# Peptides against a protein of PDB entry 4N7V, part 171

Target 1, 222 residues: chain A of PDB entry 4N7V
Amino acid sequence: TLRSITSPLVAHRLKPIRQKTKKAVVSILDSEEVCVELVKEYASQEYVKEVLQISSDGNTITIYYPNGGRGFPLADRPPSPTDNISRYSFDNLPEKYWRKYQYASRFVQLVRSKSPKITYFTRYAKCILMENSPGADFEVWFYDGVKIHKTEDFIQVIEKTGKSYTLKSESEVNSLKEEIKMYMDHANEGHRICLALESIISEEERKTRSAPFFPIIIGRKP

## One batch from the design tools (peptide; made by RFdiffusion4, then SolubleMPNN)

Design b2_p26_5_s4 (from b2_p26_5, 12 letters changed)
Fold by OpenDDE base, seed 4:
Structure b2_p26_5_s4 (fold): chain B 222 residues (1-222), chain A 26 residues (1-26)
Amino acid sequence: as target 1 above (222 residues)
Amino acid sequence: SVDDVAPPGPEEAAALEEEKELYKKH
């Protein structure tokens, strides 16, 4: 099933973006919908032959073929849906479209990993929890120039000297110099606080059905 | 094949990083 290889994408709270590649253009729209435009080149002109429009919650996929499959010239935005539209739920999406959906999902996940959900200013650093899930990226920008980037898979450290390295195991983290461990400890505390706040705020959002509280900024730069 | 859509590459990641810097202006 599609669900066995990816979850429904979530584009809520993401800013509009359009990214062109050789074979496709992926967009997050103002509506928070995600569009994948499949591009073909004919006579040095690019045409959109197929569009997957995915709802902001990832659960509805609308597929259409511009100009009855003849294609529409590539523009600065997805072509409007045609009269020949197929609509699918996530669980009913034909397998032939799974790879395209996965592409959209990975793109959205990447955007989410770069989109601040919580910004928290400490005495020593700007901490940022990102929108991606599970295991949101967490960045710490120390005012003295040290940077720490935590992901689900690794921790990247950039020292004051500009020396950069990646830690992929707990043993590597434990082998850090004591001076770097101090930064890591602060980063971990900031991370804990951001996760706690995220949980509390998300629960209140669920209860109130209010407008999204995120993104939020907590504290101020000293 | 046009259906051979690869995940976002390094170029896409770089473009997103530039956009991310816009969020950090506060």
Scores: peptide ipSAE 0.023, ipTM 0.606, DockQ to the pose 0.056; fails the geometry check
Fold by OpenDDE base, seed 3:
Formats: structure tokens, sequence, C-alpha cells
Structure b2_p26_5_s4 (fold): chain B 222 residues (1-222), chain A 26 residues (1-26)
């Protein structure tokens, strides 16, 4: 099943973006829908032959073939859905489209990992919890130039000198120099606070059924 | 072919990083 290889993508709260590759263009629209345009080159011109338009919650996929399948010239936005429109749910998506959906999902997940959900200013740093899940990325930008980036898989440290290294185990974290441990301790505390606030705010958002509370900014730069 | 769409690679990730870093600095 499609569900065995990916979950429905979640594009809520993401800013519009358009990324071109050789064979496809992926876009997040102002509507928070995600479009994958499949591109072919013919006579030195690029044409959109197929479009997958995915809802912001990833559960609905609209597929269409511009200009009766002849293709439409590539432009600055997806072509309008006019010809050969099909609509599928996530669980009913034909297998021939799974790779294209997975492409969209991976792109959205990448964008989410770079999109602030919570920004928290401490006395020493700007802490940022990102939108990706599970295991949201967490960045700490210390005002003195140190940066810590936490992911599900690793911790990256950038020192004041610009020296960068990656930690992949708890043993490597424990082997850090004492000076770097102080930054790590502060980063971990900021991370704990952001996760706690995310939980509380998400629960209140669920109760109120109002406009999204995220992204939020807590505190001020000193 | 059109069916051979690769997921975002390191180059796409780097381009996206640059764009999103500009956004985070605001």
Amino acid sequence: as target 1 above (222 residues)
Amino acid sequence: SVDDVAPPGPEEAAALEEEKELYKKH
C-alpha cells in the first residue's frame, strides 16, 4: 500500500515555494496545496504533461493532463485543471502515481524541517522548533555565533571559529569539551521548553477550533 | 521518462536551505 511507504503529507502553515528539477516542478501554493508538475522537453521547450495537486492534509489527490495530454508550456505556476481530471483519496491512489506522491511528500517534509513552528528567545540564544514530524528539527542560534542543530538522526555543532562537526551518539555528546557542553545544556533546556509549549498550545488550538496559533514567537532578543 | 521522478537530492536540499535561511533571518 502507499501507506506502507509514506504517510499523507502535511503542508499546513507552509509558505508558498516553487522548486524546479530536470523532470518535475514541485510547488506549495498560497492555498497550502502541493502541486507536482511532470515536465518533458520537446523541441528545446519544456512542457507540463501531468499535474498532481495534493490537498494540504495530503488526503486528496487531483490528477490532470494539460491540453488534452499534449502538454502545456512550463510557466511560473501550475496550469489550471481543465482536461482529464481524476480525483483520488490517499488510500485509493493508483500505484502508478505513488512515486510522484512520495516525491511531493519528501519535498514537503524537507520544507517543514526548515519552517519555524516555535521561536523562543532566551538570554543567550534564539531557539527554533521546526514543523517536521516526528522528531522535529531544533536549532539554537547563540548570540555569540555558536549554532546547534538537532535532528532525529544527529546533532550538528558549529563553533565560533566556524568549525563544524556532527554527533551521532550519546557517547559522542558526552565526550564534548566542557565549553561546548554548556551550549548543549542550554540547547537541551530550550528544546524541552519548546516541546512542552508545543504540546500545551496544540491542545488549546484543538479545543478552540480557531485559526492556527502557529507559528509563534516567545520572548525577545536581549 | 516522466515516471522516473527522483526525490529531492542534496542539490535541491541546499537550494531550499538557502531560501529558508533567508526567511528565518527575518
Scores: peptide ipSAE 0.019, ipTM 0.561, DockQ to the pose 0.056
Fold by OpenDDE base, seed 2:
Structure b2_p26_5_s4 (fold): chain B 222 residues (1-222), chain A 26 residues (1-26)
Amino acid sequence: as target 1 above (222 residues)
Amino acid sequence: SVDDVAPPGPEEAAALEEEKELYKKH
């Protein structure tokens, strides 16, 4: 099933973006819908041959073929749906579209991993918890130039000298120089606080059923 | 048939990062 390879994409709270590749253009629209435009080149002109329009919650996929499959010239936005539109739920999406959906999903996850959900200013750093889930990315930008980037898979450290390295195990983290451990400790504390705040804010958001509370900024740069 | 598409590559990721870093400025 499609669900076995990916979950429904979640594009809520994401800013609009349009990213062109050789074969496709993926967009997050103002409506928070996600569009995948499949592009073909002909006579030095790019044409959109197929469009997948995915709802913001990822559960509805609308597929259409511009100009009856002849294609529509690539523009600055997805072409409007034609009369021949197919609509699918996530669970009934034909397998032939799964790769394209997965492309959209991965793009959205990438955008989410770069989209601030919580920005927290400490005395020493700007901490940012991202929108991706599970295991949201967490970035710490120390005012002295040190950077720590935590993901579900690794921790990247950029030292003041510009030296960068990746830590993939607890043993590697424990082997850090004492100076770097101080930065890591601060990063971990900032992370803990952001996660705690996310939980509290999300619960209040659920109760109020109002407009989203995120993204949020906490504290001020010193 | 329409050609298969691959997830965004490193270049697309870098471009996205640049845009989102602009958004993070405050």
Scores: peptide ipSAE 0.018, ipTM 0.576, DockQ to the pose 0.056
Fold by OpenDDE base, seed 1:
Structure b2_p26_5_s4 (fold): chain B 222 residues (1-222), chain A 26 residues (1-26)
Amino acid sequence: as target 1 above (222 residues)
Amino acid sequence: SVDDVAPPGPEEAAALEEEKELYKKH
């Protein structure tokens, strides 16, 4: 099943973006829908032959073939849907489209890992919890130039000197120099606070049924 | 084939990083 290889993509709260590759263009629209345009070249002109338009919750996929499959010239935005539209649910998506959906999903996940959900200014750093889940990326930008980037898989440290290294285990973290441990401790505290705030805010958002509270900025840069 | 859509690679990640860094600058 499609579900065995990917989950429905989640594009809520993501800002519009358009990224061209050799064979495809992927976009997040103002509507938070995700479009995959499949591109072919003919006579030195690029044409969109197929479009997958995916809902913001990833559950609805609309597929259309511009100009009756002849293609539409590649532009700055996806071509508008025409009369030849197919609509599928995630679970009913034909297998021939699974790879294209997976591409969209991976793109959205990448965008989410780089999209601030919570920005928290401490005395020493700008902390940012990202939108990706589970295990959201967490970045700490210390005002003195140190950077820590936490992911589910690793911790990247950039020291004041520009020296960069990656930590993949708790043992490696424990082996850090004391100076770096201080930054790590601060980063961990900021992370804890952001996760706590995310939980509280998300629960309140659920109760109020108001406009999204995220992204949120807490504190001010000194 | 156009059906062979590769996932985002290092180039796509770099382009996305550049764009998203603009949004993080506040």
Scores: peptide ipSAE 0.022, ipTM 0.570, DockQ to the pose 0.057

Design b2_p26_6_s1 (from b2_p26_6, 7 letters changed)
Fold by OpenDDE base, seed 3:
Structure b2_p26_6_s1 (fold): chain B 222 residues (1-222), chain A 26 residues (1-26)
Amino acid sequence: as target 1 above (222 residues)
Amino acid sequence: EEKELEEEREKELEEELKKLDEEYFS
C-alpha cells in the first residue's frame, strides 16, 4: 500500500514556495496545497505534461493533464485544472502515481525541516525547533558563533573556528571536548524546553479551535 | 541576518531537491 511507503504529507503553516528541477517543478501554494508539475522539453521549450495537486493535509490528490495531454508551457505557477480531472483519496491513489506522491512528501518534509515552528532566545543562543516530524530538527545559534544542528539521525557541530563535524552516536557525543559539551548541554536544555512548550501550546491550540498559534517566538536576543 | 539565514536555507533546499530529483527521476 501507499501508506506502507509514506504517510500523507502535511503542508500546514508552510510558506508558499516554487522549486524547479530538471524533470519537475514542485510548489507549495498560498492555499498550502502542494503541486507537482512533471516537465518535458520539446525544441528547447519546457512543457507541463502532468500535474498532481495535493491537499494541505495530504489526503486528497487531484490529477490533470494540461491542454488535453499535449502539455502547457511552463510558467511561474501551475497551470489551472481543466475539465479532465481525476480526484483520489490517499488510500485510493493508483500505484502509478505513488512515486510522484512520495516525491512531493519528501519535498514537504525537507521544507518542514527548514521551517521554524518555535524560536526561543536564551541567554546564550537563538534556538529554533522546526516543523518536521517525527523528530523535528533543532538548531542552536550561539551568539559567540557556535552552531549546533540536531536531527533525528545526527548532530552537526560548527565551532568558532569554523571547524565542522557530525556526530551519529551517543559514544561520539560523550567523547566531545569539555568546552563543546557545555554548548551541547545548553542546546539539549533548549531543545527540552521547546518540546515541552510545543506540547503545551499544541494542546491549547486544539482546545481553542481558532487560528494557528505557530510559528511563535519566545523571548528576545539579549 | 534573518534574510541571510533564509537565503542559506533556500540554497540548501535547492541542493537537496536536486538529489531528490536524481533519486526519483533518473
Scores: peptide ipSAE 0.285, ipTM 0.849, DockQ to the pose 0.690
Fold by OpenDDE base, seed 5:
Structure b2_p26_6_s1 (fold): chain B 222 residues (1-222), chain A 26 residues (1-26)
Amino acid sequence: as target 1 above (222 residues)
Amino acid sequence: EEKELEEEREKELEEELKKLDEEYFS
């Protein structure tokens, strides 16, 4: 099943974006729907041959083939659906579209990993907890130029000198030089605080059932 | 400063998206 490969994508709270690659254009619309435009080149012109439009909660997929499958010239937005439209639920999506859905899901997850959920200013750094899940990315931009990027899988460090390296185990973290450990300690504290605040704010958001509280900014740059 | 951070994020997003494109459409 598709569900065994990926979960429904979640595009809520994401800002509109349009990104072009060689084979596709992927967009998050104002409606928070996700569009994948499959692009083909013919006679030095790019055409959209197929469009997957996925609801913000990932549960509804609308597929259409512009201009009767002949393709529509690539523009600054997805072509409008015409007559040949198919609508599927996540669990009823034909297998031939699973890979493309997975692409959309991975794109959304990528965008989420770059979308601030909580921005927290400390005395030494700008800390940012991102929207992706599980294990949201956490970035720390120290005012002196050091950067720490934590993901579920690794920690990337960029030192003042520009030296960059990735840590993938606790042993590697423990082997850091003392100067970097100080930055890591601060980053970890900021991370803890952001996670705690996320929990508290999310609970209040649930209780009020109002407009989303996120993204939120806490503190100010000194 | 904030603009630079956003530009860097956009660049990172573009690079990762290129990899994703290669993974799914090669």
Scores: peptide ipSAE 0.286, ipTM 0.848, DockQ to the pose 0.711
Fold by OpenDDE base, seed 2:
Structure b2_p26_6_s1 (fold): chain B 222 residues (1-222), chain A 26 residues (1-26)
Amino acid sequence: as target 1 above (222 residues)
Amino acid sequence: EEKELEEEREKELEEELKKLDEEYFS
């Protein structure tokens, strides 16, 4: 099943974006729906041959073939649905569309990893907890130029000199020079605080069922 | 400064998206 490969994408709270690559154009609309436009070049003109429009919660997929399958010239937005429109639930999506759905899902997850959910200013750094899940990315931009980027899989450190390296184990973290450990300690504390705040705010959001509380900004740059 | 950080993030996103495109459509 598709569910065994990926979960429904979640595009809630994401800002509209349109990104063109060589083979596709992927967008998050104002409605927070996600569109994948499959692009074909013919006679030096790009045409949209197929569109997958996915609901913000990832559970509904609308697929259409612009201009009766002949394709529609690539524009600054997805073409409007015309003929040959099919609507599927996530669990009923034909297998032939699974790879394209996975592409959309990976795109959304990528955008989420770059979308601030909580921004927290400390005395020494700007800390940012991102929207991706599970294991949201966490970035720390120290005012002196040091940067730490934590993901589910690794920790990237960029020192003042511009030297960068990736840590993948606790052993490597423990082997850091003392100066860098100080930055790491601060980053970890900021991360802990952001996660705690996320939990508290999410609980209040659940209780009120009002407009989304995120993204939020805590504190200000000194 | 905030604008610079956003621009850097957008650059990273674009680069990762190119890799994703190659992975799925090459």
Scores: peptide ipSAE 0.281, ipTM 0.845, DockQ to the pose 0.748
Fold by OpenDDE base, seed 1:
Structure b2_p26_6_s1 (fold): chain B 222 residues (1-222), chain A 26 residues (1-26)
Amino acid sequence: as target 1 above (222 residues)
Amino acid sequence: EEKELEEEREKELEEELKKLDEEYFS
């Protein structure tokens, strides 16, 4: 099943974006829908041959073939669906589209990992909890130039000298120089606070049934 | 500073997207 490969993509709260590659253009629309435009070159002109439009919650996929399958010239936005539209639920998506859906999902995951959910300014650093889930990326930009990037899989450290390295185990973290451990301790504290705030804010959103509170900025740069 | 951070993220996004394109469309 498609579900065994990926979960429905989640594009809520993501800013509009349009990215072109060799064979596809992927977009997040103002509506927070995700569009994958499959591009083919013919006579030195690029044409959109197929479009997958995915709802913001990833559960509905609309597929259409512009201009009766002849293709529509690539433009600054996806071509509007007019006719010959197929609509599928996530669980009923034909297998032939699974790879393209997975592409869209991976794109959204990538965007989410770079989209601030909580920005928290401490005395020493700018801390950012990202939108991706589970195990959201967490970045710490110290005002003195040190940077720490935490993901579910690794921790990347950039020192003042520009020296960069990646830590993939607790043993490696424990082997850090004492001066770097101080930065790591601060990063971990900021991370804990951001996670706590995320929980509290999310619960309040649930109770209030209000507009999204995220993204949020806490504090200001000193 | 925020603008520089955004530009860096955009560059990283483009690079990762190129890899993704090669993975799914090659």
Scores: peptide ipSAE 0.288, ipTM 0.851, DockQ to the pose 0.714

Design b2_p26_6_s2 (from b2_p26_6, 7 letters changed)
Fold by OpenDDE base, seed 2:
Structure b2_p26_6_s2 (fold): chain B 222 residues (1-222), chain A 26 residues (1-26)
Amino acid sequence: as target 1 above (222 residues)
Amino acid sequence: EEEELEKEREEELEKELKKLDEEYFS
Protein backbone atom coordinates (compact mmCIF):
# COMPACT_ATOMS: atom_id res chain seq x y z
CA THR B 1 0.00 0.00 0.00
CA LEU B 2 0.98 3.63 -0.38
CA ARG B 3 0.68 4.03 3.38
CA SER B 4 3.42 1.46 3.87
CA ILE B 5 5.77 3.67 1.85
CA THR B 6 4.77 7.16 3.00
CA SER B 7 2.30 8.99 5.21
CA PRO B 8 -0.13 11.59 3.88
CA LEU B 9 1.67 14.86 3.36
CA VAL B 10 0.88 17.75 5.68
CA ALA B 11 1.06 21.22 4.18
CA HIS B 12 -0.76 23.14 6.92
CA ARG B 13 0.77 26.50 7.89
CA LEU B 14 3.14 26.44 4.92
CA LYS B 15 3.52 29.60 2.90
CA PRO B 16 2.70 29.55 -0.80
CA ILE B 17 5.65 28.59 -2.95
CA ARG B 18 6.29 27.62 -6.55
CA GLN B 19 9.46 25.79 -7.48
CA LYS B 20 10.38 24.83 -11.01
CA THR B 21 12.76 21.99 -11.60
CA LYS B 22 13.81 20.32 -14.82
CA LYS B 23 11.00 17.78 -14.94
CA ALA B 24 8.33 19.23 -12.70
CA VAL B 25 6.90 22.30 -11.10
CA VAL B 26 5.79 21.86 -7.53
CA SER B 27 3.69 24.39 -5.67
CA ILE B 28 2.02 25.06 -2.38
CA LEU B 29 -1.05 27.17 -3.10
CA ASP B 30 -2.72 29.84 -1.00
CA SER B 31 -5.20 27.14 -0.05
CA GLU B 32 -2.25 25.08 1.26
CA GLU B 33 -2.97 22.48 -1.41
CA VAL B 34 0.06 20.97 -3.10
CA CYS B 35 0.35 20.76 -6.88
CA VAL B 36 2.77 18.71 -8.91
CA GLU B 37 2.89 19.70 -12.56
CA LEU B 38 4.65 17.23 -14.81
CA VAL B 39 6.46 19.14 -17.52
CA LYS B 40 7.33 18.09 -21.05
CA GLU B 41 9.30 20.16 -23.51
CA TYR B 42 8.16 20.30 -27.13
CA ALA B 43 9.48 22.65 -29.79
CA SER B 44 11.31 24.75 -27.18
CA GLN B 45 8.09 25.24 -25.19
CA GLU B 46 7.30 23.64 -21.86
CA TYR B 47 3.90 22.03 -21.42
CA VAL B 48 2.12 20.69 -18.38
CA LYS B 49 0.93 17.21 -19.28
CA GLU B 50 -0.32 16.01 -15.92
CA VAL B 51 -1.25 17.64 -12.63
CA LEU B 52 -1.58 16.12 -9.19
CA GLN B 53 -3.39 18.43 -6.81
CA ILE B 54 -3.20 17.19 -3.24
CA SER B 55 -5.21 18.53 -0.32
CA SER B 56 -3.44 20.22 2.58
CA ASP B 57 -3.90 17.14 4.75
CA GLY B 58 -2.67 14.84 1.98
CA ASN B 59 -5.80 12.70 2.00
CA THR B 60 -7.38 13.78 -1.29
CA ILE B 61 -5.64 13.66 -4.65
CA THR B 62 -7.12 15.24 -7.75
CA ILE B 63 -5.45 14.26 -10.99
CA TYR B 64 -6.13 15.88 -14.34
CA TYR B 65 -4.60 16.08 -17.78
CA PRO B 66 -4.72 19.62 -19.15
CA ASN B 67 -6.16 20.28 -22.60
CA GLY B 68 -7.48 16.77 -23.02
CA GLY B 69 -4.05 15.31 -22.45
CA ARG B 70 -2.40 17.41 -25.14
CA GLY B 71 -0.83 19.57 -22.47
CA PHE B 72 -1.10 23.20 -21.49
CA PRO B 73 1.70 25.77 -21.79
CA LEU B 74 3.59 26.17 -18.54
CA ALA B 75 2.53 29.32 -16.72
CA ASP B 76 3.05 31.02 -13.37
CA ARG B 77 0.40 28.82 -11.75
CA PRO B 78 -1.05 25.35 -12.28
CA PRO B 79 -3.55 25.10 -15.12
CA SER B 80 -7.19 24.90 -14.11
CA PRO B 81 -8.72 21.44 -14.08
CA THR B 82 -10.43 20.73 -17.39
CA ASP B 83 -11.17 17.28 -18.76
CA ASN B 84 -10.20 13.86 -17.49
CA ILE B 85 -10.39 14.74 -13.81
CA SER B 86 -10.03 11.92 -11.32
CA ARG B 87 -10.36 12.21 -7.56
CA TYR B 88 -8.86 9.70 -5.17
CA SER B 89 -8.42 9.24 -1.48
CA PHE B 90 -4.91 8.56 -0.23
CA ASP B 91 -5.68 4.89 0.35
CA ASN B 92 -7.33 4.49 -3.06
CA LEU B 93 -4.65 6.21 -5.12
CA PRO B 94 -3.65 4.03 -8.08
CA GLU B 95 -0.13 2.66 -7.82
CA LYS B 96 0.92 4.42 -11.02
CA TYR B 97 0.70 7.73 -9.14
CA TRP B 98 2.52 6.63 -5.99
CA ARG B 99 5.94 7.84 -7.07
CA LYS B 100 4.58 11.26 -7.92
CA TYR B 101 2.80 11.44 -4.59
CA GLN B 102 6.03 10.50 -2.86
CA TYR B 103 7.73 13.34 -4.70
CA ALA B 104 5.11 15.76 -3.45
CA SER B 105 5.44 14.39 0.06
CA ARG B 106 9.22 14.71 0.05
CA PHE B 107 8.93 18.24 -1.27
CA VAL B 108 6.52 19.21 1.49
CA GLN B 109 8.72 17.60 4.11
CA LEU B 110 11.69 19.51 2.74
CA VAL B 111 9.78 22.79 2.86
CA ARG B 112 8.69 21.99 6.39
CA SER B 113 12.31 21.41 7.39
CA LYS B 114 12.98 24.99 6.29
CA SER B 115 9.82 26.52 7.76
CA PRO B 116 10.12 28.03 11.24
CA LYS B 117 7.62 26.78 13.78
CA ILE B 118 9.24 28.35 16.83
CA THR B 119 11.84 31.11 16.73
CA TYR B 120 13.56 31.69 20.05
CA PHE B 121 16.10 34.43 20.64
CA THR B 122 18.62 33.82 23.39
CA ARG B 123 21.39 36.04 24.66
CA TYR B 124 23.80 34.38 22.25
CA ALA B 125 21.78 32.94 19.36
CA LYS B 126 18.68 32.77 17.24
CA CYS B 127 17.18 29.31 17.70
CA ILE B 128 14.67 27.91 15.22
CA LEU B 129 12.57 24.78 15.56
CA MET B 130 11.21 23.78 12.15
CA GLU B 131 7.85 22.34 11.07
CA ASN B 132 9.01 18.95 9.84
CA SER B 133 8.14 15.78 11.71
CA PRO B 134 9.05 13.48 13.27
CA GLY B 135 12.28 14.87 14.69
CA ALA B 136 11.98 18.48 13.58
CA ASP B 137 15.10 20.22 12.37
CA PHE B 138 16.61 22.66 14.82
CA GLU B 139 18.91 25.48 13.78
CA VAL B 140 20.99 27.73 15.99
CA TRP B 141 22.50 30.87 14.55
CA PHE B 142 24.94 32.31 17.04
CA TYR B 143 25.42 36.04 16.77
CA ASP B 144 29.17 35.55 16.55
CA GLY B 145 28.86 33.48 13.38
CA VAL B 146 28.77 29.90 14.64
CA LYS B 147 25.92 27.81 13.27
CA ILE B 148 24.57 24.48 14.46
CA HIS B 149 22.01 22.52 12.47
CA LYS B 150 20.43 19.50 14.13
CA THR B 151 18.40 16.97 12.18
CA GLU B 152 17.04 13.57 13.03
CA ASP B 153 20.11 12.02 11.41
CA PHE B 154 23.02 14.34 12.14
CA ILE B 155 24.38 17.54 13.60
CA GLN B 156 26.15 19.98 11.32
CA VAL B 157 28.53 22.53 12.80
CA ILE B 158 29.82 25.60 11.03
CA GLU B 159 32.58 27.34 12.94
CA LYS B 160 33.54 31.02 12.84
CA THR B 161 36.30 30.22 10.37
CA GLY B 162 33.77 28.69 8.01
CA LYS B 163 34.99 25.20 8.77
CA SER B 164 32.08 22.79 8.63
CA TYR B 165 31.65 19.20 9.69
CA THR B 166 28.92 16.68 10.43
CA LEU B 167 28.48 14.64 13.58
CA LYS B 168 26.53 11.37 13.46
CA SER B 169 27.16 9.86 16.87
CA GLU B 170 27.47 10.81 20.51
CA SER B 171 31.08 9.71 20.39
CA GLU B 172 31.82 12.33 17.78
CA VAL B 173 29.98 14.95 19.81
CA ASN B 174 32.00 14.03 22.88
CA SER B 175 35.19 14.38 20.87
CA LEU B 176 34.51 18.02 20.02
CA LYS B 177 36.96 20.63 21.20
CA GLU B 178 35.89 22.39 24.36
CA GLU B 179 35.11 25.67 22.65
CA ILE B 180 32.61 23.98 20.33
CA LYS B 181 31.09 22.01 23.19
CA MET B 182 30.04 25.29 24.75
CA TYR B 183 28.08 26.16 21.62
CA MET B 184 26.61 22.67 21.51
CA ASP B 185 25.50 22.93 25.13
CA HIS B 186 23.76 26.21 24.42
CA ALA B 187 22.15 24.77 21.29
CA ASN B 188 20.89 21.76 23.21
CA GLU B 189 19.40 23.97 25.91
CA GLY B 190 17.66 26.10 23.31
CA HIS B 191 16.37 22.95 21.66
CA ARG B 192 15.01 21.63 24.95
CA ILE B 193 13.22 24.89 25.61
CA CYS B 194 11.69 24.99 22.12
CA LEU B 195 10.43 21.42 22.44
CA ALA B 196 8.94 22.18 25.84
CA LEU B 197 7.21 25.29 24.52
CA GLU B 198 5.95 23.39 21.48
CA SER B 199 4.34 20.85 23.77
CA ILE B 200 2.69 23.46 25.97
CA ILE B 201 1.45 25.57 23.08
CA SER B 202 0.18 22.55 21.16
CA GLU B 203 -1.83 21.47 24.18
CA GLU B 204 -3.43 24.89 24.49
CA GLU B 205 -4.11 24.90 20.77
CA ARG B 206 -5.85 21.55 21.10
CA LYS B 207 -8.04 22.84 23.92
CA THR B 208 -9.12 26.03 22.19
CA ARG B 209 -9.53 24.66 18.64
CA SER B 210 -9.03 28.18 17.35
CA ALA B 211 -6.71 29.60 14.73
CA PRO B 212 -3.26 28.03 14.69
CA PHE B 213 -0.85 29.38 17.27
CA PHE B 214 2.21 28.62 15.17
CA PRO B 215 4.51 29.99 13.96
CA ILE B 216 5.61 31.92 17.03
CA ILE B 217 8.52 34.13 17.93
CA ILE B 218 9.85 34.18 21.48
CA GLY B 219 12.05 37.01 22.64
CA ARG B 220 14.01 39.42 20.50
CA LYS B 221 17.53 39.80 19.26
CA PRO B 222 19.65 41.59 21.93
CA GLU A 1 20.10 40.14 8.84
CA GLU A 2 16.78 38.31 8.95
CA GLU A 3 16.47 38.65 5.19
CA GLU A 4 19.95 37.22 4.79
CA LEU A 5 19.06 34.20 6.89
CA GLU A 6 15.88 33.68 4.89
CA LYS A 7 17.83 33.92 1.66
CA GLU A 8 20.29 31.31 2.84
CA ARG A 9 17.44 29.00 3.78
CA GLU A 10 15.83 29.49 0.37
CA GLU A 11 19.10 28.71 -1.37
CA GLU A 12 19.44 25.52 0.64
CA LEU A 13 15.88 24.59 -0.26
CA GLU A 14 16.56 25.13 -3.95
CA LYS A 15 19.65 22.93 -3.85
CA GLU A 16 17.78 20.14 -2.13
CA LEU A 17 14.89 20.43 -4.59
CA LYS A 18 17.28 19.95 -7.49
CA LYS A 19 18.56 16.78 -5.87
CA LEU A 20 15.01 15.60 -5.29
CA ASP A 21 14.13 16.23 -8.93
CA GLU A 22 17.10 14.20 -10.08
CA GLU A 23 16.17 11.38 -7.72
CA TYR A 24 12.59 11.10 -8.95
CA PHE A 25 12.73 12.12 -12.60
CA SER A 26 16.18 11.14 -13.98
Scores: peptide ipSAE 0.269, ipTM 0.835, DockQ to the pose 0.783
Fold by OpenDDE base, seed 5:
Structure b2_p26_6_s2 (fold): chain B 222 residues (1-222), chain A 26 residues (1-26)
Amino acid sequence: as target 1 above (222 residues)
Amino acid sequence: EEEELEKEREEELEKELKKLDEEYFS
């Protein structure tokens, strides 16, 4: 099943974006729907041959083939659906579209990993907890130029000198020079605070059932 | 500063998206 490969994508709270690659254009619309435009080149012109439009909660997929499958010239936005439209639920999506859905899901997850959920200013750094889940990315931008990027899988460190390295185990973290450990300690504290605040704010958001509280900014740069 | 950070994120996003494109459409 598709569900065994990926979960429904979640595009809530994401800002509109349009990104072009060689084979596709992927967009998050104002409606928070996700569009994948499959692009083909013919006679030095790019055409949209197929469009997958996925609801913000990932549960509804609308597929259409512009201009009766002949394709529509690539523009600054997805072509409008015409007469040949198919609508599927996540669990009823034909297998031939699973890979493309997975692409959309991975794109959304990538965007989420770059979308601030909580921005927290400390005395020494700008800390940012991102929207992706599980294990949201956490970035720390120290005012002196040091950068730390934590993901579920690794920690990337960029030192003042511009030296960059990735840590993938606790042993590697423990082997850091003392100067970097201080930055890591601060980053970890900021991370803890952001996670705690996320929990508290999310609970209040649930209780009020009002407009989303996120993204939120806490503190300000000194 | 904030604009620079945002630009850097966008560039990283673009790079990762290119990799994703290659993975799914090569």
Scores: peptide ipSAE 0.273, ipTM 0.837, DockQ to the pose 0.738
Fold by OpenDDE base, seed 3:
Structure b2_p26_6_s2 (fold): chain B 222 residues (1-222), chain A 26 residues (1-26)
Amino acid sequence: as target 1 above (222 residues)
Amino acid sequence: EEEELEKEREEELEKELKKLDEEYFS
């Protein structure tokens, strides 16, 4: 099943973006819908031959073939759907479109990993919890130049000297220099606080049922 | 400062997108 390969993408609160490649253009629209445009080149002109338009919650996929399948000239936005539109739910998406959906999903997840959800200023650092899930990325920019980037898979450290390294196990974290451990301890505390606040704010957002509370900024640089 | 941090994130995003494109379309 498609669900065994990927979960429905989530594009809520993401800013519009358009990324062009040789074979495709992927976009997040102002509506927070995601579009994958499949591109063909004829006589040095690019044409959109197929479009997958995915709802912001990833559950609805609209597929259409511009200009009766002849293609529409590539522009600065996806071509508008006209005729011959197919609409599918996530679980009813034909297998022939699964790879394209997976591409869109991974693109959105990548954008989410670079999209601030909570910005938290501490005495020593700017902490940023990102939108991706599960295991949201967490960045800490210390005012003295040290940077820590935590993901579900690794921790990257950039020291004052510009020296950088990646930690992939608890053993490696425990083997850090004492000076770096102090930064790591602060980063971990900031991370804990951001996760706690995310939980509390998300619950209040659910109860309020109004405009989104995120992204938010807590505190200010000293 | 804030703008420079944003630019760095955008550059990182572009690099990762390139890898993703190579995986799916090369």
Scores: peptide ipSAE 0.275, ipTM 0.839, DockQ to the pose 0.807
Fold by OpenDDE base, seed 4:
Structure b2_p26_6_s2 (fold): chain B 222 residues (1-222), chain A 26 residues (1-26)
Amino acid sequence: as target 1 above (222 residues)
Amino acid sequence: EEEELEKEREEELEKELKKLDEEYFS
């Protein structure tokens, strides 16, 4: 099943974006729906041959073929659905579309990993917890130029000199120079605080049933 | 400052999307 290889994408709270690649254009709309436009070139013109429009919660997939499958000229937005529209639930999506759904899901996850959920200003850094889950990305931008990027899989460090390296194990983290460990300690503390705040805010959001509390900014740059 | 951060994120996103395109459509 599709569910065995991916979960429904979640595009809530994501800003609209449109990204063109060689063979596809992927977008998040104002409605927070996700569109994958499959592009083909004919006579030096790009045409959208197929569109997958996925609901913000990932559970509904609308598929259509512009101009009866002849294609529609690529524009600055997805072509409007006309005839020959198919609507599927996530669990009923035909296998032929699974790869394209996975592409959309990976795109959304990538965007989420770059979308601030909590911004926390400390005395020394701007800390940002991102929207992706589980294991949200966490970025720390120190005011002196040091940068730390934590993901579920690795930690990237950019030193003041611009030297960059990636840490993939606890052993590598433990082998850091003492100077860098100070930055790492601060980053970890900021991360802990952001996670704690996320939990508290999410609980209050659940209780109040209000509009989303996120994204949120805590503090200000000194 | 925020503009610089946003620009960097967008550049990283673009790079990763190119890789993703190659993975799924090549």
Scores: peptide ipSAE 0.272, ipTM 0.838, DockQ to the pose 0.742

